Peptides against a protein of PDB entry 9GMZ. Designs and how they scored, part 202

Target 1, 343 residues: chain A of PDB entry 9GMZ
Amino acid sequence: TGFPLELLTRPATERLAYFENYTVAHPRLKEVYEILMRTIAEPAGASFIFVYGASGVGKTTLRLRVEQKLTELALPKLESDRARVPVVGIEAIAPESRYFNWKEYYTRALITLEEPLIDHKFDYGVRGISRDNFGKINVESKVVAPALRRALENALIHRHPDVFFVDEAQHFGKVASGYKLQDQLDCLKSLANMTGILHCLLGTYELLTFRNLSGQLSRRSVDIHFRRYCADSPEDVQAFKSVLLTFQQHLPLAETPNLVDHWEYFYERTLGCIGTLKDWLKRVLSDALDREATTITLKDLQKRALSVAQCQKMFKEIQEGERQLSETEADVQNLRSALGLGA

## One batch from the design tools (peptide; made by RFdiffusion4, then SolubleMPNN)

Design b2_p21_5_s2 (from b2_p21_5, 8 letters changed)
Fold by OpenDDE base, seed 1:
Structure b2_p21_5_s2 (fold): chain B 343 residues (1-343), chain A 21 residues (1-21)
Amino acid sequence: as target 1 above (343 residues)
Amino acid sequence: SERYKKLLEEDKKNGIETSLR
C-alpha cells in the first residue's frame, strides 16, 4: 500500500498536492475523531467543546475531517432542506493590535456560513450587508460589530449547523490592557445561547486558561485532549514509527526513503506532533521535486528541520500545558480522596 | 442521535480510515 505509481510521471505540482492531501489515520487522530463525532451527535446539553493540544499535533486536520464527514452525512437531508448548512468552520486570527477583532471574526463567520452556492439566500436585516454578483457576502465599512453579531445570530439560527468550529481559538485570549478574558468568553457564551448552536473551540494549551476562568462554562463544556506521542511510552513510540512508515510509503519519489531508521531524529524535531512531521516532510518533498531527486536524504531533512532552539521553546510550552492538565487531574483525585470517594 | 449512531456504525464498518483518507 503506497502512493499511485502513475504520480512518478506527473508534474511536481500534482505529486506535492497528493502528499498535501494525504492524511495518516494514526491512533490519536482516530481516538479524538471518534470522541468528537460522538459528542457532536449527543452533546447532552453542552454548549461548548474544547479541543486542546500542542501546536502541530493535527487539530486543523481533525477539524477538516470532521467537517467533511458531517457534510457527507447531511447530504441526503440537504436535498429537501436547502436552507440548512451542516457545519461551519473558521480560523480565529491573531490580532494585529492588542485586542481581538470581533468585527473581522463576525465577517469571516458570515462569509463562511453564507456560501455563494447556497440556493436559499437569507436577508440579515442589516443595512450594509449584501451579496455581490457572484453571491459573495460584502460588508460595508460603516457596519459596526454589534450589527454583524445580530446578522451572524440570525444566520446561525436560520442555517442551523450541527456545530460551529473555531480553529486557533487561543486568539480569543488576546485582550487589550484593562479588558477581561471573561468578557470574551461571555460574548461566545451569549452567541451559543442565543443561537442554540454547539460551538467547538480548537487550540493550543492556552485554551486551558479559558476553561479555568469559566466556572459556568465548565458545566456546559466537554473537554477533549489531543495528545502528542510520548517517547517514554513503548506504544506511542511504535505508533510514531508506524506513522513514519506510512509517510515513507506515500512520498511520491522513485526510491522509497528510509524514514523509520531515523525515527529518533524525527521525534527530536517534532516532539511527537504528527502535523509538525507532515509539514516538515512536505517542505523536504518540495525541495526534492524541485531538484528532480529520486529520493530524500538525511541532509535534505536537516536543511528543513526546526532548529534546536525552536524545539526547546515548543517543548517548554508543551510541558507547561501537560503540567497544568496533570495538576488538574491530581486535584480531582485529591478532592475525591478528601471526600472519601476513594482513588 | 440515531442518525449519527448509524453513521458511527458505518464509520466503524468502513474504518475511520476511509473518512480520514
Scores: peptide ipSAE 0.026, ipTM 0.508, DockQ to the pose 0.125
Fold by OpenDDE base, seed 4:
Structure b2_p21_5_s2 (fold): chain B 343 residues (1-343), chain A 21 residues (1-21)
Amino acid sequence: as target 1 above (343 residues)
Amino acid sequence: SERYKKLLEEDKKNGIETSLR
C-alpha cells in the first residue's frame, strides 16, 4: 500500500512530515531490531550493547523504533509504576573542544530522562537542578559534572529504564592528547554498574576501538553489526531495490517516480546505506513540494545527491571499518584454532 | 541501465568522476 492519497490535497509540511516519519522495514533493519530487542529483554549479565555500522546505515531509525516498541510494551506497567521510564535515548554531541563534554552529556541525559509529563517528581539531591513551571529540567551553570553524574545515576535508578541509548557514541572516543580512551570507557562502565541500567551505544565503526580496550567490557558487552547493503550480493541488491520500490510508493506526489530504474545511481550515492537514501529522498521531496512538482526527476535527484568526492570519502571510512571487522573475525578464527576448537 | 550510463556521462562532463570503477 502506498501513501494515503488524501495527502495530495494537504499542505507541503504534512506531506513532508509523512515521508519523514515513514520507515521502511528493510531486512537488515529487521534483523538488527530483533537482535537488539532480544538482547534488551534478556541481557544475560551484559551491561553494554554496541551497535556499529556505516554513517547513514539507519542506526537512529533503529533506536527510535526500539524506543517506540519498548514504550508500547511498558504501557501496562506504567499505570502501576508512575516513576518508571521505559527507555531513554540521547545523541552524543561532537565536542567543540579537544575533550568530550561530560557536563553536557549528563545534562542532556537528565533532561531527556526527566520528561515534563512524568508524574513522580523527586529531588536529585543536587542544588541547581530544578523543574520549571512546565516540568522541564533546568540545570544551573554552576552545577559541576560530578554532581550532574550523581543526579543522572539517581534518576536512572529511580526511573529504571530497560535500556539507555546513546546515539553517535563514537564521540566518546574524541579524547584530548594525554587522556586515555580507557578513562571514558571506565566512566561509562561505572555509570552502568552504579545504576544497573543496560547501556546501548550506537555509532560508526569508530566504536570498534572501544571493544578492544577492556577485556572486562568485552565480557559484559554484546556487539551488533548493522551492515550496509553490498552491490556484490544479489540478495542485498534485491533488498535495496525493494527499499527503492517502497520509497517510491510512499513519496506523496501525484505521479509515482520510478526510483528502481535508477537503483545503481542510488547505490553509488548512498553506498547501500538506507538512512543516506532516505535523507536524500527527503531533500528531493522537499524541493519538489516547494515547486509544486507532480513527480521527481533525475535532475532533481542530481541536485541533492552527495558529491562523488563525499561518497569516496565515506566509502574509504566504510572500507576501513569493514576491514577492522574482518581482521577481528580472522583473530577469532586464529584464537579458536590455537585453542584446538577448530574453525 | 542506459539511463544510468548517460547520467555518469553527465556527471563526468560536470567534473564528477565516479571512483566505483
Scores: peptide ipSAE 0.023, ipTM 0.478, DockQ to the pose 0.022
Fold by OpenDDE base, seed 2:
Structure b2_p21_5_s2 (fold): chain B 343 residues (1-343), chain A 21 residues (1-21)
Amino acid sequence: as target 1 above (343 residues)
Amino acid sequence: SERYKKLLEEDKKNGIETSLR
C-alpha cells in the first residue's frame, strides 16, 4: 500500500511530515529489532547491549521503534504502577573538553526519566533538584556530579525501565586514552550494577574501541552489529531495491518516481545505509513540494546527494569498522582451533 | 581516477560542495 492519496490535497508540511514519520521495515532493521527486543526481554544476566553500525544505518530509528514497542507493552502495567517508566533514551553529547561531562549526562538522564506527566514524584534526596511549575526537573548549578549520580540511581531503581538507551555512545570513548577510558567504562558498569537496569549503548564503529577495553564487560554484554546493505551480496542488493520501491510508493507526490531503476546511484551515495537514503529523499521531497512538483527527477536527486568526497570518507570509516569486526571473528576461530574445537 | 574526477565535476555542476575537510 502506498501513501494515503488524500495527502495530495494537503499542505506541503503535512505531506513532508508523513514521509518523515514513515519507517520502512527493511530486513536488517527487522533482524536487529528482533534480537534487541529478545535481549531486553531475556537479558540472561547481561548488563549491557552494544548496538554498533555505520552512521546513517538507522540506529536512531531502531531505538525509537523499540521505545514505542516497550511503551505499548507496558501500558497495562503502568495503570497499576504509576511510578514505572517502561524505557528511557538519551543521546550522549560529544565532550567539549578532554573530559566526558558526567554532570550533563546525569542531568539529561534525570530530565528524560522524570517527565512532567509522571504522577508519582519522589524526593531524590539531593538538594538543588526540584520540579518547576510545569513538573519539569530543574537541576541547580551547585549540584555536583556525585549527587546527580545518586539521584539518577534512585530514579532508575524507582522507575525501573526495561532498558536505558544511550545513543551516540561512542562519545564516551572520546576522552583521553588509557586509564580515563577505563574509568568511564567502570562508571557505566557501576551505574548498571547499582540500579539493575540494562543499558543499551548505540553508536558508530568507534564504540568497538570502547567495548574492547573491558574484558569484564565482555562477560555481561551482548553485541548487535547493525550492518549496512552490501553491493557484493545479491540478497542485500535485492533488499536495498525493495527499500527503494517502498520509499517511491510512500513519497506523497502525484506521479510515483522510479527510484529502483537508479538503485546503483542510490547505493553509491548512501553506501547501503537506509537512514542516509531516507534523509536524502526527505531533502529532495522538501524541494519538490516547495516547487509544487508532481514528481522527483534524477536532477532533483543529484542536487541533494552527498558528494563523492563525503561518501569516500564515510566508506573508509565503515571499512575500518567492518575490518575490526572481521578480525574479531578470526580471533574466535583461532581460539576454537587452539581449544581443539573444529573450525 | 578519471571516474572520480568526472563525479566531482558533476557534483560541482549540481552545486554540491565537496568539502575536502
Scores: peptide ipSAE 0.032, ipTM 0.620, DockQ to the pose 0.020
Fold by OpenDDE base, seed 5:
Structure b2_p21_5_s2 (fold): chain B 343 residues (1-343), chain A 21 residues (1-21)
Amino acid sequence: as target 1 above (343 residues)
Amino acid sequence: SERYKKLLEEDKKNGIETSLR
């Protein structure tokens, strides 16, 4: 089934919004979604979930779909428990300084958790935290990070989300010293322990550095690798072509473009990352809608493609991440063999 | 409850059908 044909008579903004909101349920997304949902339902004493993969693999899409599903599943309970929030998700900001801004993190988390339409207003007893006339949380500049942390701890306890998501979590790691990264992880671990709320960190392969820094986090974390599609795997190539076919059917254009015949070019400029593919197609669709075009051409695709230099940089980052994981898998196998456990 | 119902309805209207069905 393709896009609703009625969209062809709708404004360009509505047509673009349809495609932006459309998600292809591709095999890797489905696999990671199922693992993540199961882990959230049964964390088995885990305090953290790490979801790592290439930039543009689709981690934000995964997060949003899990948030939606957790909200749907919580609806019957939310009628009786008006204080409960089913899920909270934030994006970590890259620090402007060499230090992670915990004040900004706590502020963003509080603003997201204390959404304006929450029926049960909570006073966290922190001077300089207020609600405006629209119920939006306002944090005065004078409020210090320790006070914001206490407010967030209380908010998380009272709202009791099933999980706390932090997207782009590699930004915690941009601190120049491994020691400072450990302190940040210990701070997050303390927040998870004090609140009893499961934390899910989504990010690039830079999150692998977090696994190695804390043997205590390793014992209380679940790791999920969100893999890209690989051109050396016939099954992955077929899955990637199937994604192109699905996007082809869901571009709200009068004439269905042939994307599948150009699969090698799409692979070259996305490295098998479906988020990168979707963002590329969104840009091309926007350009086509602005021109009132009936379809998209290879020339339209080429105008909005990532440069070869960008792809080469992204590919090096992917190869390094995949190498580190392969080495870890080999180390596990060597450890098992040394313990007299079979392969 | 009504808020989350509205959000989910908006998500459905926006074609955020859980294609993961």
Scores: peptide ipSAE 0.050, ipTM 0.667, DockQ to the pose 0.050; fails the geometry check

Design b2_p21_5_s4 (from b2_p21_5, 8 letters changed)
Fold by OpenDDE base, seed 1:
Order: structure tokens, then C-alpha cells, then sequence
Structure b2_p21_5_s4 (fold): chain B 343 residues (1-343), chain A 21 residues (1-21)
């Protein structure tokens, strides 16, 4: 089934919002979703989940869908336990400076954790953290990062979410030295251990650097690879074409555009990343709605496509990440062989 | 945790696939 036909009589803003909120349930997203949900339900003593994959593969979409489902599943229990938050998710921000801003991170985490519970006052055990008359967290300028950490630890213990999500988590790795990166990992590990809360870090293949730095984190972590679709796999090509067909049916335009016939061009400019594809189609749809166009053309697509140079850069970053994973798999096989275990 | 897995299993059995729709 396509978009609701009544949208054709609605304002451009509503038509665009429909497409923005629409999610294609493609095979890789479903697979990673099932693995992630199972791991959250049965962490088996894990303190961390790492979800890594190409930029624009759909990690944020995955997070939001898991957050939605965990919230839905918790609703019957939240009626009896109003102090509990089922899930908390934040996006890590790229530091403007050479140093990760822990004060900002803890503040954002506290705001996000307390937002669903506006009516419940919580004593953070820290002076200078309060709720305003609108229930928003106010942090006085005098509050230092260690005090904000204690406040977050207390809040996480009290609210007891099933998982704490950090999107764009590769930004923890943007430190000038490997030593500082280890300090960031030890800080996160300490937070997870002190609170007993499972942490899920979502990010690019730069998260693989975290696996290399801490053999102790590896013992308490679950790894989930969110793969792109590959043009060398007939099954992946068919899945990608099916996604194009679904988007074609869900673009709220009077005339259904033929996206599937241009699948190679879409693949070339998205590298098999469905998030990149959705963002591209969103930009093209916005332009079409602004022109009151009945459909989208190849020229409209070309106007909003990533440049060949951008795609080449992104592809090199993907190939490097995929290579590192393949080398790790080979290293495991080599280790097994060296231990006298069969391949 | 066990109850979340049970609810997820019940949802799957009831055809409440998390409509990623």
C-alpha cells in the first residue's frame, strides 16, 4: 500500500512530514533490530553493546525504533512504577575543542532522562541542579563535571532504564591522544558499572578503535555490525530495489516516480546506505513540493545527489571499516588455528 | 529483562511485528 491519497490535498508541510516519519522496514534493519532487542532483553552480563556501520546506514532510525518499542512494552509497568524510565537515548556531539565536553554530555543525559518525568521531583544529591517551574533541568554554572556525573549516576540508578543509548558515539574517540581515549572509555565503563545500566554505543566504523584499546571492555561487550547493501550480492541488490519501490509508493506526489529503473544511480550515490537514500529523497521531495510539482525527475534527483567526490570519500571510509572487520575475523580464525582449534 | 523478552515474544507471536512501518 502507498501513502494515504488524502495527503495530495494537504499542505506541503504535512506531505513532507509524512515522508520524514515514514520508515522502510528493510531486511538489514529488521535483522539488527531483532539482535539488539534480544541483547537488551538478555544482556548475559554485558555492560556495553556496540552498534557500528557506515554513515547513513540507518543507526539513528534503529535507535528510535528500539526506543519506541521499549517504551511501548514498558507502559503497563510505568503505570505502577512512575519513577522508572524504560529507555534513554542521547546523541554525542562533536567537540568544538580538542577535548570531549563531559559537562555538556552529563547535562544532556540528565535533561533527556528526566524529561518524561516532569511531574516527579528528584533530588540529584548535588547542589546547583534543580528543576525550574516548567520541569526543565537547570544546572548552575558553578556545577563541575564530577558533580554532574554523580547526579547522572543517581538518576540512572533511580530511573533504572533497560538501556542507555549514545548515538554518534565515535565522537568520544575525537581526542588528541590514545591515552585520552582510554580515559573516556574508563569513564563510560565506570558509569555503566556504578549504575548497573546497559550502555549501547551507536556510531561509524571509528567505534572499532574502542575495541582495539580495551581487552577488558571486549569481555563485557556485544558487537552488532549494521551492514550496508552490497552490489556484488544479488540478494542485497534485490533488497535495495525493494526499498526503492517502497519509497516510490510512499512519496506523496500525484504521479508515482519511477525510482526502481534508476536503481544503479541510487546505489552509486548512496553506497547501499538506506539513511543516505531517505535523506536524498527527502531533499528532492521538499524541492518538488516547493515547486508544486506532480512528480520528481532524474534532473531533480541529480540536483540533490551527493557529488562523486563525496561518494568516493565515503566509500573509502566504508572500505577501511569493512577491511578492519574482515581482518578481525581472519585474526580470530588464525588464533583458533594457532590454539589447535579447527577453523 | 525476562519479562521484556516474553513481551517481545508475545508481540511477535501476536503478529505485532514492531511495524517498522
Amino acid sequence: as target 1 above (343 residues)
Amino acid sequence: SERLAELYKEDKENGIETSLR
Scores: peptide ipSAE 0.000, ipTM 0.289, DockQ to the pose 0.097
Fold by OpenDDE base, seed 2:
Structure b2_p21_5_s4 (fold): chain B 343 residues (1-343), chain A 21 residues (1-21)
Amino acid sequence: as target 1 above (343 residues)
Amino acid sequence: SERLAELYKEDKENGIETSLR
């Protein structure tokens, strides 16, 4: 099964959009998806889910697929409960200043919760928050962060999403000198506790530093490691080759390129991260469509590859994250041994 | 490594910036 052959007669924009919207259901994505969906359905008193993994592993794809599925599953109930939002997802933005902008965070969360399609006007109990005739939230500049927090708490309680997603959540860890990262975590914990809404923080391995600061959050959090494919695992290599084969079949080109034979080069320049691979292929496909090419060549791939220096930097960041997790696993074994629990 | 030097050369030939800026 490949791309619809009719796409070969369609505009380049439509051919590119097909590939952009195509998601490979690869084993690691499926595994993490199932764990995440189960945890959202049965949080067992958890207030937080942490999903961490390499940049470009596919965390945003995971989020979007879960959001889509939760929305689909909620549709029958949303007909009876017009106030309910099944899921809310935001991306945390890197602060331009040394301080995390909570005002911006709360504003974005409110805007996302109050999609134009929600007919029920909610009174946020805060002056300076209005909804226009198109359902868009307007927040006046005079509204302070504590007021926006109260508005968000009320909105989350009223809309009652199954989960609140925060992508790029490592940006909460960027605190100015003199502020404790713990205070940011306590703020999020307070929001989750006050609203009763499960929070899922997705991020890079930098999120581990944030997670490890609160021994209290560890008791009420579920951890999900979204691993890359590793070249030292035959099963992971086979899965990575299978992803290449699938992408090969779903590139809307007249001649199917042979990506699988170049799997080592693809692995070298993606570090086993499928998001990085997809973004690379998207750039190469765009170039191929612009020149009306029938296929993709190795030279086309090389032109849009990450540099060796970029890959080396990314690999060091991955190795540090994987090391920290391995140390944590060893600490669990040491704790069990110290407790007299067998290995 | 010789392989790394070769890869940097290939990157340069393909117009990929290799400088760790």
Scores: peptide ipSAE 0.029, ipTM 0.554, DockQ to the pose 0.020
Fold by OpenDDE base, seed 4:
Structure b2_p21_5_s4 (fold): chain B 343 residues (1-343), chain A 21 residues (1-21)
Amino acid sequence: as target 1 above (343 residues)
Amino acid sequence: SERLAELYKEDKENGIETSLR
C-alpha cells in the first residue's frame, strides 16, 4: 500500500500536503499513544501527564493524533452538549524575556479553546474578552494576566475538555531561577486543580527538570517516556527501517526512491527520531516537487540533511536526558532493593 | 575521527552549514 497514484497528476501543493498529513504508525508512537489514551480515559486521580523525549521524536504527531481521536470519540456527544470541547492543545512559546509570558499563554489557550465552531457564547466573566462576528475570541490589550487566567479557568470548567495539551512544555522551565520555576509549576497545578482538567505537558528531556521540582506533582502525575529508536537494538533498527520503507511508499513521486538502503545515513542524521526523519523527507520532497523530479536521490537527501555538528549537539542533549532517566530508574531499583521489594 | 572529518567535508560540499547556530 502506498500513496494514491492519482496524486502524480495533482499539483505539487497537494502532493506535499498528502505527505505532510501522512503519519507512520511506528511501534513507539503506538505504544505511547495507547498509554496516553488510556491515561486520559482513566486518569485515576492524576492531574498531569508528562510526555518527554528527544526533540523530533514525534511528540507533536502524538498530540495531534490523540486530539483527532478524542474529537472523533466526542462527536456524538457534542451534538447534545454544544458547550463541550473534547480536547484543547497549544504549543508553549519560548519566552523572549527572562520570564514566561503567562498573558500570551492564557490568551492562546483561550483562543484555541474557543474556536468558532462553538455555538454557545460563554461569558468569561472578564471585561475585554469577546467573540467577533466570526465567533473568534478577541482579547483586548488591556486585559491583564490574572484576568486571563480566570477567563481560562472558567472556559476550561465550562468546556470541560478531556485533556489540555501543552506542547513544547520545556519552555516553562526557561526561567532565570529555580524559585520561579516552582512558581510556574504551582501555577499550572493550581490551574489543573481549580478546573479539574487533566493537563498533558509534552516536551524534551528538559521537562524532567520541571517534573522533578514538584514533589506534589509526582503524586498526581503520569510519566510517559517517548523513546527514540536505538541503533544498538536490532528491533529498533528493524522498526526504523520499516518506517523508511513506509515513507518510501508514501512519497508521491513517479519513481519510488530506495530509502531503506540508506538507513544508516538516515539514522546518523535523525538519531532515530521519526519526526526529524519526516521533516527531512518533507524538505527533500518539496525540493523534488519544485524541480518536477521523478524521484529523490542521495544528493537530494544530503542537501537537506542536518549537519554533523547539529547531530552531535542533539545527540549530547539526548544522551544527557537518557542518562538522567537511567539514573532515576537505577535509584528506584536501589530503593526497591533497600526496601526488600526485589528487582 | 576520520569519519567525522569526511562527514564535515560532505556537508560542506552539499552546502550544509556546519556551524552550531
Scores: peptide ipSAE 0.028, ipTM 0.631, DockQ to the pose 0.020
Fold by OpenDDE base, seed 5:
Structure b2_p21_5_s4 (fold): chain B 343 residues (1-343), chain A 21 residues (1-21)
Amino acid sequence: as target 1 above (343 residues)
Amino acid sequence: SERLAELYKEDKENGIETSLR
C-alpha cells in the first residue's frame, strides 16, 4: 500500500509532512526497537542503556517510536495518576565551549518533563523556576546548575518516567580531556542513582569511549548496537532494496519513481544508513514539490546527494566504530574461552 | 538479573547484538 492518493490534491507542505512523518519498519529498526522496549520493561538493575551506531542510521526515529509506544501503553494508568510522565526525551547539544553546558541540559530536561499538559503543578522549591500563564517552565538566568539538578531530580522522582532519553549523547564526550568525560559520566550516574530512573543514551560510535572509561557504568549498563546495512551481506542488500521499494511507494508524487533500479547509487551515498536515505529523499521530494513535478529523476537525486568526500569521511568513522566493536566481541569470547565457559 | 541474562542470551541466539557489561 502506498501513500493516500488524496495527498496529490493537497498543498506541498502537507505532502512533505506526510513523508517526514512516515517511518519504514526495516529489519534493523525492528530488532533494536524490540530489544530497547524489552530492556525498558525489565531493566534488571541497569541504570543505563547505550544505543550506538552510525550517524544517520535512524537512532532519533527509534527514540520517537519508543516514546510513542511508551506513551500509548501508559495512557490507561495516566487517567488515575495525573502526575506521571511515561517517558522524557531530550537532545544533547554540542557545547559552544570546551565544556558541556549542564545548566542548559538541566533546563531543557525540566522544560521537556514539565510540558503544559500536566495538570499537577509541582513546586520544585527552587527560586527562579516559574511557570508562565501557559504552564511552560521559565528558568531565570540567576539559577545555578546545582539548583537545576535538584529540581530535575525532584521532577523525575515525582513524574516517574519509565525511561529518560538523551539523543546525540556523544556531545557529552566533546570535552578537552578524558578526565572531564569521566566527571560527566559520574554526574549522569549520580542523577540515575538519585532518581531511580533508567537513562538511555543514543549517539554515534563516539559513545564507545564513554562505555570504555566507566568500569562502574559497564556493570549497570546495557549496550545496543544499531547497525547499518552492509553491501557484502546479501540479506542486508535485500533489506536495503526493500526499504527503497517502500519509500518509492510513499513519495506523494503522481508518478512512482523507480528507486530500486538505482540501489547501488543509493547505497554508495548513504552507506546503508536509512536515516541518511530518508533525509536525502526528503530534500529531493521538497525540490520536486516546489517545481510541481510529477516524479523524481536521477538528476534530481544527484543534485541533493552527499558528496563523495562526505561519504568517505562518514565511512571511515563507521569502519573505526565497527572495528572497535569487533575487537571487543573477540576479547569477550577469548575471556569466556579462557574461563572455560565456552564461546 | 537472571531473566535479563536469559533474554540477552535468546537475543544473541537470534543474532541480536546486545551486551551486558
Scores: peptide ipSAE 0.000, ipTM 0.260, DockQ to the pose 0.047; fails the geometry check

